# Peptides against a protein of PDB entry 2YKT: the designs that were tried, part 152

Target 1, 231 residues: chain A of PDB entry 2YKT
Amino acid sequence: SRSEEMHRLTENVYKTIMEQFNPSLRNFIAMGKNYEKALAGVTYAAKGYFDALVKMGELASESQGSKELGDVLFQMAEVHRQIQNQLEEMLKSFHNELLTQLEQKVELDSRYLSAALKKYQTEQRSKGDALDKCQAELKKLRKKSQGSKNPQKYSDKELQYIDAISNKQGELENYVSDGYKTALTEERRRFCFLVEKQCAVAKNSAAYHSKGKELLAQKLPLWQQACADPS

## One batch from the design tools (peptide; made by RFdiffusion4, then SolubleMPNN)

Design b2_p19_3_s4 (from b2_p19_3, 12 letters changed)
Fold by OpenDDE base, seed 5:
Structure b2_p19_3_s4 (fold): chain B 231 residues (1-231), chain A 19 residues (1-19)
Amino acid sequence: as target 1 above (231 residues)
Amino acid sequence: SEFEEYEEEVQELLEEEEE
């Protein structure tokens, strides 16, 4: 029936969240932690490289003919430091505003979804059982009326059961329909939360890239001319 | 926040399930 199909669809939404979405989200969080760790590793390695560049700048500054190139090398290292500071801020936000919150939400969600599904199933079954009972009683009444010498005795009671069945059928259909809408809303809510958190990360990443672009765009032309314009 | 609202909703639902 339509109600049975809608009921199956509702249960399948909850199952999809529990069995597909949440495990995939846990994997996403794990991959995010790996990515964070790798970026931290890049940061550390880059520090060593640019510290070595500073050392080259010191040597240039100590030379008799290349002092101005020492300043250029120091500026290159300083720009890197500033870019790195922006990256660290981005990583902090990535950890605190995305990974931590998603991890906490996924942990709570297992119990939540189990309770929500159980509540829905209990009420759906209750309404279904009440409908089945009324249908069974009507069937018994009709059988009794058919064997009676006075069928009119049961006519009012038959009408009462017909009305009750109609009302309970409508109530069940509405409940299952609302249940399906609720389940779809729960699924959408989880995707929306992910999208919104990822948007925040994207904004922070954009800020990092913009800062780097601005600093390098300002300095790079000067650095490129340093060898052509000796002091 | 959206996260706080979610936590409250989870807590309410869990309390109803335990009753």
Scores: peptide ipSAE 0.016, ipTM 0.530, DockQ to the pose 0.582
Fold by OpenDDE base, seed 4:
Structure b2_p19_3_s4 (fold): chain B 231 residues (1-231), chain A 19 residues (1-19)
Amino acid sequence: as target 1 above (231 residues)
Amino acid sequence: SEFEEYEEEVQELLEEEEE
C-alpha cells in the first residue's frame, strides 16, 4: 500500500542518518582534528625558522656594510608573524566553530534520532493496529449479517465501521506522510548545519589567504631590490 | 536565518511532491 511504502521510506531516512551520515560525520571530525594538528605543527616549525631569521637580521644590523639588510630580514620575519597570526585565528575558528560544535551535535544526535524513530514507530503501529481492529470488526459484522434472518438490523453498524475505517486510513496516511517529511527535514537540517559551519571556516580561510597575499605583494618588491641598492 | 528559509523551502518541495 501507499502508506506501507511511505513508512518504509521514512524508516530508511532515519537509518541512513544513523548508519551512514553520523558515522561519516564522526570520521570527518576525526580527519579535521588530524588536519588541525598538522597545521599546528607547521605553525610551531615556522616559528623556529623565522626566529632564526631574526637572528640573522640582528647580525646584519651589527655589520658595517649590511645594516639595511638587517631591516629587510626583520620585515620578512614580521610579515611572517602577521600571516601566522591570521592562520592561528583561522585554526581557532576551525576548532571552536566547526569541530567542537559538530562533535557536540553528533554525540547527542544518536540518542535523539533513536527516540524520534521509536516515537514514530510506536504511533504508526498504534494507528495501524486501530485500523486493523476496525477492519476485523467489520468483517465479523458482515459474517453475522449473512447468517441472520434480519440483515437490515446490522446496516447502520456496517456504515459506522466503513466510515471509521475510512477516517483511520486517512489519519494513518497523513501521519506517515508527515513522518516522511519530518525525517527528510531532519536529514536536511544536518547537512545545512555542516554547510553553514564550513562556510564560516571558509570565510576565515579567505581572510587568511587575502592578508598573506596583500602583505607579501606590498613588501616583496622592496625586499627584491635591497641587494641592488648601494649602501 | 538561512537555515529556517531552507527548512521552509524543503517543506514546500515535499508538499509539491505529494500533490
Scores: peptide ipSAE 0.016, ipTM 0.478, DockQ to the pose 0.047; fails the geometry check
Fold by OpenDDE base, seed 3:
Structure b2_p19_3_s4 (fold): chain B 231 residues (1-231), chain A 19 residues (1-19)
Amino acid sequence: as target 1 above (231 residues)
Amino acid sequence: SEFEEYEEEVQELLEEEEE
């Protein structure tokens, strides 16, 4: 029946969220933590590299013929420090605004979805059982009427059961339809939340890239001419 | 919120499929 098909679709939506979406989201969070750790590792390694560059700048500053190149090397290291600070800010936001919030939500969601599905199933079954009972009673009444010497005695009750069946069928169909809409809304809400959190990450990432581009574009022409401009 | 607007859009789309 139409109601049975829609019921199966509703259960499948909840099943997809619980068995596919939520496990995939947990994996996404785990991959995000790995990515954060790798970027932190890059930050640490880069610090060592540019600290060594500063040492080269110190040696240039102590030289007789390369003093001005010392300042260039120091500027290169300083620009890196500023870019790195922006990356660290982005990483903090990535951790606090995306990973932590997703982790909290996915942990609570399993309980919520289980309860929501159970509530839907219980009420759907209750309405279905009530319909089945009325149909069974109508069938019994019709059998009794066929065996009776006065079938007209049961005509009013037969009409009452027919009306009750029609009403209960309509109520079941409406309930299942609303249940399906609710389930689809719950699924969409979860994807929307992910998109919104990823947009926040994208904004922070854009700020990091913009700062790096600005600083390097400003200084690179100066650095490129340093060797061609003897002191 | 953008989220609430999106929920309304989803609801409207679902209602149009039932007509």
Scores: peptide ipSAE 0.016, ipTM 0.478, DockQ to the pose 0.045; fails the geometry check
Fold by OpenDDE base, seed 1:
Structure b2_p19_3_s4 (fold): chain B 231 residues (1-231), chain A 19 residues (1-19)
Amino acid sequence: as target 1 above (231 residues)
Amino acid sequence: SEFEEYEEEVQELLEEEEE
């Protein structure tokens, strides 16, 4: 029946979230933590490289003929420091606004979805059983009426069961329909949450890239001319 | 926030399951 089909679809939505979405989300979080760790590693390695560049700038500043190039090398290292500060802000946001919140949500979600599915199943079964009972009673009544010398005695009771069956059928169909809409909403809200958190990360990442582009665009022409200028 | 609302919904469902 339509009701039975929609019931199966509803259960399948919950099953898909629990068995496919949530495990995939846990993997996504794990990959995010790995990515964060790698970026932190890049930060550390870059610090060593630009600290070594500062040392080269110190040597230029101590020279007799290359003093002005020392300032250029220091500026290069300072621009790196400013870009690095933006990266650290992005990483902090990535951790706090994406990874932590997703981890907290997915931890609670297993219990939530289990309870929600159980509640739906219990009520769906209760309504289904009540409908089946009324249908069975009508069938018994019709058998009794067929064997009776006065079938008209049972006509009013037959009409009452027909009306009760119609009402219970409608209630079951509406409940299952609403259950399906609820399940789809639960699925959608999880994807929306992920998209919104990823948008926040993208915004912070854009700020990092913009700052780097701005600083380099400002200074690069000066640095490119430094060797052509007399000491 | 959306997350806080979700936590409240989880708590409500857990309380209903215990009844």
Scores: peptide ipSAE 0.015, ipTM 0.520, DockQ to the pose 0.596

Design b2_p19_4_s1 (from b2_p19_4, 8 letters changed)
Fold by OpenDDE base, seed 1:
Structure b2_p19_4_s1 (fold): chain B 231 residues (1-231), chain A 19 residues (1-19)
Amino acid sequence: as target 1 above (231 residues)
Amino acid sequence: SEFEEYLKEKEKFLEEVEK
């Protein structure tokens, strides 16, 4: 029946979230943590490299013929510092606004979805059983009427059961339909949350890239000319 | 935040169902 099919679809949505989406989300979080760790590692390694560059700048500043190149090397290191500060801000947002919130959601979600599905199943079964009972009683009544010398005696009661069955059928169909809509909404909400958080990450990433581009565009022409200018 | 409100809503639901 339509109601039975809709019921199966509803259960399948919940099962898909619990068995496919949530495990995939946990993996996504794990991969995000790995990505964060790698970027932190890049920041640390870059610090060592540009600290060494500063040392070269110090040597230039102490030289007799290359003093101005010392300032250039210091500027290069300073631009790096500013870019790295922007990266650290991005990483902080990535951790706090994406990973932490996803971890909290996925942990709570397993329990929630199990409870929600169970509640739906219990109520659906209850309504279904009540409908089946009324249908069975009507069938019994009709059999009794068929064997009776006065079938008209049961006419009013038959009409009452028919009305009750119609009402219970409608209630069941509405409940299952609403259940399906609710399940789809739960699924969509989870994907939307992921999209929205990823948009925030993208904005933060764009800020990082823009800062680097601006700083380098400003200074690079100066640095490129430094060796052409005599001391 | 919207996120915090969502968590609270789900926690309340669990409290009601698990009783």
Scores: peptide ipSAE 0.200, ipTM 0.802, DockQ to the pose 0.646
Fold by OpenDDE base, seed 3:
Structure b2_p19_4_s1 (fold): chain B 231 residues (1-231), chain A 19 residues (1-19)
Amino acid sequence: as target 1 above (231 residues)
Amino acid sequence: SEFEEYLKEKEKFLEEVEK
């Protein structure tokens, strides 16, 4: 029946979220944590590299013929420091606003979806059982009427059951239809949440890249001419 | 925040259904 088909579709939506989306989201969070760790590692490794560059700058500053190049090397290290500060801010936001929230959400949603599906199934079954009962009673009444010397005695009751069946059938169909719409809305909401969070990541990433681009664009011409300008 | 409100909504639902 139409109601049975919609019921199956509704259950499949919940199952897809629980068995496909949620596990995939957990994996996404794990990969995000791995990515965060790698970027933190890059930051640490870069610090060592540019600290060594500062040491080279110190040596240049102490030299007789390369003092001005010391300032250039220091500026290079300073620009790096500023870029890394921006990266650290991005990583903090990535952790606190994306990963933490997704982790909290996926754990809560697992419980919520199980409860929501169970509630839907219980109510759907209840309405279905009530319909089946009315249909069975009508069938019994018709059998009794066929064996009776006065079938008209049961005509009013038969009409009442027919009306009840029609009403219950409509109610069941509406409930299942609404359930399906609700399930689809829940699915869409989860994807929308992911999209919105990724937009926030993109904004933070853009800020990081913009800061780096600006700083390097301002200083690079000065650095490029440094060797051509003798002291 | 919208996120916090969402969490509260779902928590309330769970409290009602799990009773």
Scores: peptide ipSAE 0.211, ipTM 0.806, DockQ to the pose 0.629
Fold by OpenDDE base, seed 2:
Structure b2_p19_4_s1 (fold): chain B 231 residues (1-231), chain A 19 residues (1-19)
Amino acid sequence: as target 1 above (231 residues)
Amino acid sequence: SEFEEYLKEKEKFLEEVEK
């Protein structure tokens, strides 16, 4: 029947979220944490590299013929520091606004969806059983009427059951239809949340890239000329 | 926040259904 088919579709939506989306989201979060850790590692390693560059700048500053190159090397290290600061801000946002929230949401969502599905199933079954009961009673009444010497005696009751069946069928169809819409909305809501959070991360990432581009574009010409212009 | 309100809503639902 139409209601049975739509019921199956509804259950499949919930099952897809619970068995496919949520596990995939957990994996996404895990991969995000790995990515964050790697970037933090890069930041730490880069600090060592540019600290060593500063040391080279100090030596240049102490030299007789390369003093001005010391400033250049210091500037290079400073630009890197600023870029890394921007990266750290991005990572903080990545952690706090994306990973943490997704983790909290997915943890709660498993229980929620299970409960929501169970509630839907219980009510759907209840309505279905009530319908089946009315149908069975009508069938029983018809059988009794057919065997009776006075079938007209049961005519009013038969009409009552027919009306009840029609009403219950309509209620069941409406309930299942609403259930399906609700399930689809729940699914879409989860994808939308992911998209929105990823957009926020993308904006922060863009800021990091922009800052780096701007700083390097400003200073690189100066650095490239440093050896050609001895002081 | 909207997110916090969402979590609270779901928690409330669970409390009602799991009783």
Scores: peptide ipSAE 0.203, ipTM 0.805, DockQ to the pose 0.619
Fold by OpenDDE base, seed 4:
Structure b2_p19_4_s1 (fold): chain B 231 residues (1-231), chain A 19 residues (1-19)
Amino acid sequence: as target 1 above (231 residues)
Amino acid sequence: SEFEEYLKEKEKFLEEVEK
């Protein structure tokens, strides 16, 4: 029947979220944590590199003929520091606004979806069983009437069952239809949330790249001419 | 926040269904 088919579709949506989407999202979060860790590792490794550069700057500052190049090397390290600060801000946002929130949602969502599906199934079954019961009773009544010497005795009761069946059928169809729409909405909301959070990550990443570009564009010409101008 | 409100909504649902 139409209602049975739609019921199956509804259950499949919930099952897809629970068995496909949520596990995939957990994996996405795990990969995000790995990515975060790697970027933090880059920050640490970069610190060592630029600390070593500062040491070279110190040596230049102590030299007789390269003192001004010490300032250049220090500026290079300072620009790096500022770029890394921006990266750390991006990572903080990545962690707090994406990973943490997704993790919290996935944790809660497993319980929620299970409960929601169960509630839907229980109510759907209840309505279906009530309909089946009325249909069965009508069938029994018709058999009894067919064997009776006075079939008119059962006419009013037959009409009552017919009306009840019609009403229950309509109610079941509406319930299942609404259930399907709700399930699809739940699925869409989860994808939308992911997209929105990823957009925030993209914006933060853009800010990091923009800041780095700005700082380097400002200083790089000065650094490039430093050796040509030994004053 | 919208996120916090979402969590509260789902928690409320769970409380209603699990009792």
Scores: peptide ipSAE 0.214, ipTM 0.810, DockQ to the pose 0.637

Design b2_p19_4_s2 (from b2_p19_4, 6 letters changed)
Fold by OpenDDE base, seed 1:
Structure b2_p19_4_s2 (fold): chain B 231 residues (1-231), chain A 19 residues (1-19)
Amino acid sequence: as target 1 above (231 residues)
Amino acid sequence: SEFEEYEEERKEFLEEEEE
């Protein structure tokens, strides 16, 4: 029936969230933590590299013929420091605004969805059973009427059962329909939350990339000419 | 705020169903 099909669809939505979405989200969080760790590792390694570059700049500054190149090397290291500061800000946002918040929400989700599904199933079954009972009673009444010498005595009761069945059928259909809409809303909320948090991360990432681009665009022409213009 | 409100509703629901 229509109501039975919609009921199956509703249960499938909850099942998909619990068995597919939530495990995938947990994996997503885990992969995010790995990515964060790798970026932290890059930051650390980069510090060592540019510290070594500063040392080369110091040697140039102490030289007789390459003093001006010392300043260039120091500028290169300073630009890196500024870019790295932006990366650190991005990483803080990535951790606090995405990973932590997702982790907190996914932990309680299984319990909630299980309870919500159970409540829906219980009420759906209750309404279904009540409908089935009325249908069964009508069938019994009709059998009695067929065997009776005075079928007219059952006519009023038959009409009452028909009306009751119609009302209960409508109630069941409405309940299942609302249940399906609710389930779809639950699913959509989870995806929307992920999208919104990822947008925040993207904005911070854009700021990091923009800062790097601006600093390098400003300084790179100067650095490229440094060897051609000895002091 | 929308998501915060939803989380509060979820907590309330769990409290009612687990009692």
Scores: peptide ipSAE 0.280, ipTM 0.860, DockQ to the pose 0.721
Fold by OpenDDE base, seed 5:
Order: C-alpha cells, then sequence, then structure tokens
Structure b2_p19_4_s2 (fold): chain B 231 residues (1-231), chain A 19 residues (1-19)
C-alpha cells in the first residue's frame, strides 16, 4: 500500500543517516585531523628552511659587499613567518570550530536518531494495528449480517466501523507522510550543517591566502631589484 | 542560529524520551 511504501522509505532515511552519513562523518573528522597534522608538519619544516635562510642573511650582513642583501634575506624570512602565523591561526580555527564541533554533534546525533526512529516506529505500528483491528471487526460483522435473518440490526454498527476505518486510514497516511518529510528534513539539516562549517573553513583559508598574497606582492618588487642596485 | 535552535530541540526531545 501507499502507506506501507512510505513507511519503508521513512525508515530507510533514518537508516541511511545512522549507517552511512554518521560513519562517513566520523571518517571525515579523522581525515581532517590527519590533514591538520600534515599542515602542522609543513609549518615545522618551513621553519627550518627559513631559519636557514636567516643564517644566510646573517652571513650577507657580515660581508663587505653584500650587506644590503642581508636585509633582503631577513625580510624574506619575516614575510614567511607572518604567512605561517596566519596558517597556524587557520589551523586553530579548523580544529576548534570544525573538528571538535563535528565530534560533539555526531555523539549527540546517535542517541537522538535512535530515539526519534523508535518513537516513529511505535506510533506507526500503533496506528496500523488499530486500523487492522477495525477492519477485522468490520469483516466479522459483515459475516454475521449475511448469516442473519435480520441483517438490518447490524447496519448502524457497520456504518460506525466504516467511518472509523476511514478516519484511521487517513490518520495513518498523514502520519507516515509527515514522518517521511521529517526524516528528509533531518537528513538535509545534517548536510547543510556540514556545508556551513566547510564554508567557514573556506573563508579562513581565503583569509590566509589573501594575507600571503598581499605580503609577497608588497615586498617582491623590492627583492627583485636588490641585486640590480648594489650599494 | 537555526542549528542552535535545532540542538536545543534535540536535547529537549531526548530528555522527554529517555524519562
Amino acid sequence: as target 1 above (231 residues)
Amino acid sequence: SEFEEYEEERKEFLEEEEE
């Protein structure tokens, strides 16, 4: 029946969230932690490289003919330091605003979805059973009426059952339909949350990239002329 | 926010269903 099909669809939505979405989200969080660790590693490795560049700048500053190039090398290292500071800020936000929050949401979600599905199933079954019972009683009544010498005595009761069945059928259909809409909304909300959190990551990333671009754009022309202008 | 409201609703729901 239509109601049975819709019921199956509803349960499948909840099942998909619980068995597919949530585990995938946990994996996403794990991959995020790995990504964070790798970026932290990049920061550490970069520090070593640019510390070595500073050493080269020190040597230039100590030279007789290349002192001005020492300042250039120091500026290069300093710009990198500032870029890395922006990256560290982005990573901190990535950890605290995305990963930690997603972990908290997943934990709450497991309990909530289990309870929500259980409530839906209980109420759906209750309404279905009540409908089935009423249909069965009508069938019994009709059998009695057919075998009776006075079938008219059952007419009022038959009408009552017909009305009850109609009402219960409508209620069941509406309940299941609403249940399906609710389930789809639950699913969509979870994806929307992920999208919004990822948008925040994108904004932070954009800020990081913009800062780096600005710093380099400001200094690069000066650095490019340093060798052409010996002092 | 919309999500904050939803979280409060979920918490309330759990409190009611787990009692």
Scores: peptide ipSAE 0.282, ipTM 0.863, DockQ to the pose 0.746
Fold by OpenDDE base, seed 4:
Structure b2_p19_4_s2 (fold): chain B 231 residues (1-231), chain A 19 residues (1-19)
Amino acid sequence: as target 1 above (231 residues)
Amino acid sequence: SEFEEYEEERKEFLEEEEE
């Protein structure tokens, strides 16, 4: 029946969230933590590299013929420091606004969805059972009428059961339909939340990349000229 | 936010169903 099909669809939505989406989200969070750790590692390694670059700048500054190149090397290291600061801000946002919030949500979600599905199933079954009872009573009545010398005696009762069945069928269909819409809304909310949080991260990442590009674009022409201009 | 309101509703729902 249409109601049975829609019921199966509803259950499948809840099952998909619980068995596919939520585990995948947990994995996504785990991969995010790994990515964060790797970026922190890059940050540390980069610091060492640019500290060593500063040392080269110091040596240039101590030289008689390359003093101006010392300033260039210092500027290169300073630009890196500024870019690194932007990266650290992005990482803080990534952790606090994405990972932490997703973790909090996914922990509570399994319990909620289980309870919501159970409530839906219980009510759906209750309505279905009530419908089945009415249908069974109608069948019994029709059997009695066929065996009776006065079938007209049961005509009014038959009509009453037909009406009751129609009403209960409609109620069941409406309930299952609403349940399906609710389930789809639950699924959509979870994807929307993920998208919105990723948008926030993307904005912060864009700011990081923009700042880096700006700083490098400003200084790079000066650095490129340094070797062509013998002090 | 819409999400905060939803989380509150979910919490309330769980409290009602676990009682």
Scores: peptide ipSAE 0.278, ipTM 0.859, DockQ to the pose 0.674
Fold by OpenDDE base, seed 3:
Structure b2_p19_4_s2 (fold): chain B 231 residues (1-231), chain A 19 residues (1-19)
Amino acid sequence: as target 1 above (231 residues)
Amino acid sequence: SEFEEYEEERKEFLEEEEE
């Protein structure tokens, strides 16, 4: 029946969230943590590299003929420091605004969805059983009427069962329809949350890239000219 | 936030269903 098909669709939405979306989200969080760790590793390695660059700048500053190049090397290291600070801000946002919140969301989600599905199934079954009972009673009544010498005795009761069946069928269809809409809303909400949090991360990432581009665009021409314009 | 409100609603729902 239409209601049975819609019921199956509703259950499938909940199952898809619990069995496909949530495990995939957990994996996404894990991959995010790995990515964060790798970027932190890059930060650490970069510090060593640019500290060594500062040392080269110190040597240039101690020279008689290359002092101005010492300043250039110091500027290169300083620009890197500023870019790195922006990266750290991005990583903080990545951790706090995406990973932590997704982890919090998925923590209780399995229990919630299981309970919600169970509640829906219980009520759906209750309504279905009530409908089936009325249909069975009508069938019994019709059988009695066919075997009776006075079928008109059962006419009013037959009409009552027909009305009850119609009402219960309508209620069941509406309940299952609403359940399906609710399930789809639950699914959409989870994807929307992911998209919104990823947008926040993307915004902060864009700020990091923009700051780096700005700083390098400002200084790189000066650095490129340093050897051609001794002072 | 909308998310915080939704999480609170879910917690309340679980408390009611688990009692």
Scores: peptide ipSAE 0.278, ipTM 0.861, DockQ to the pose 0.640

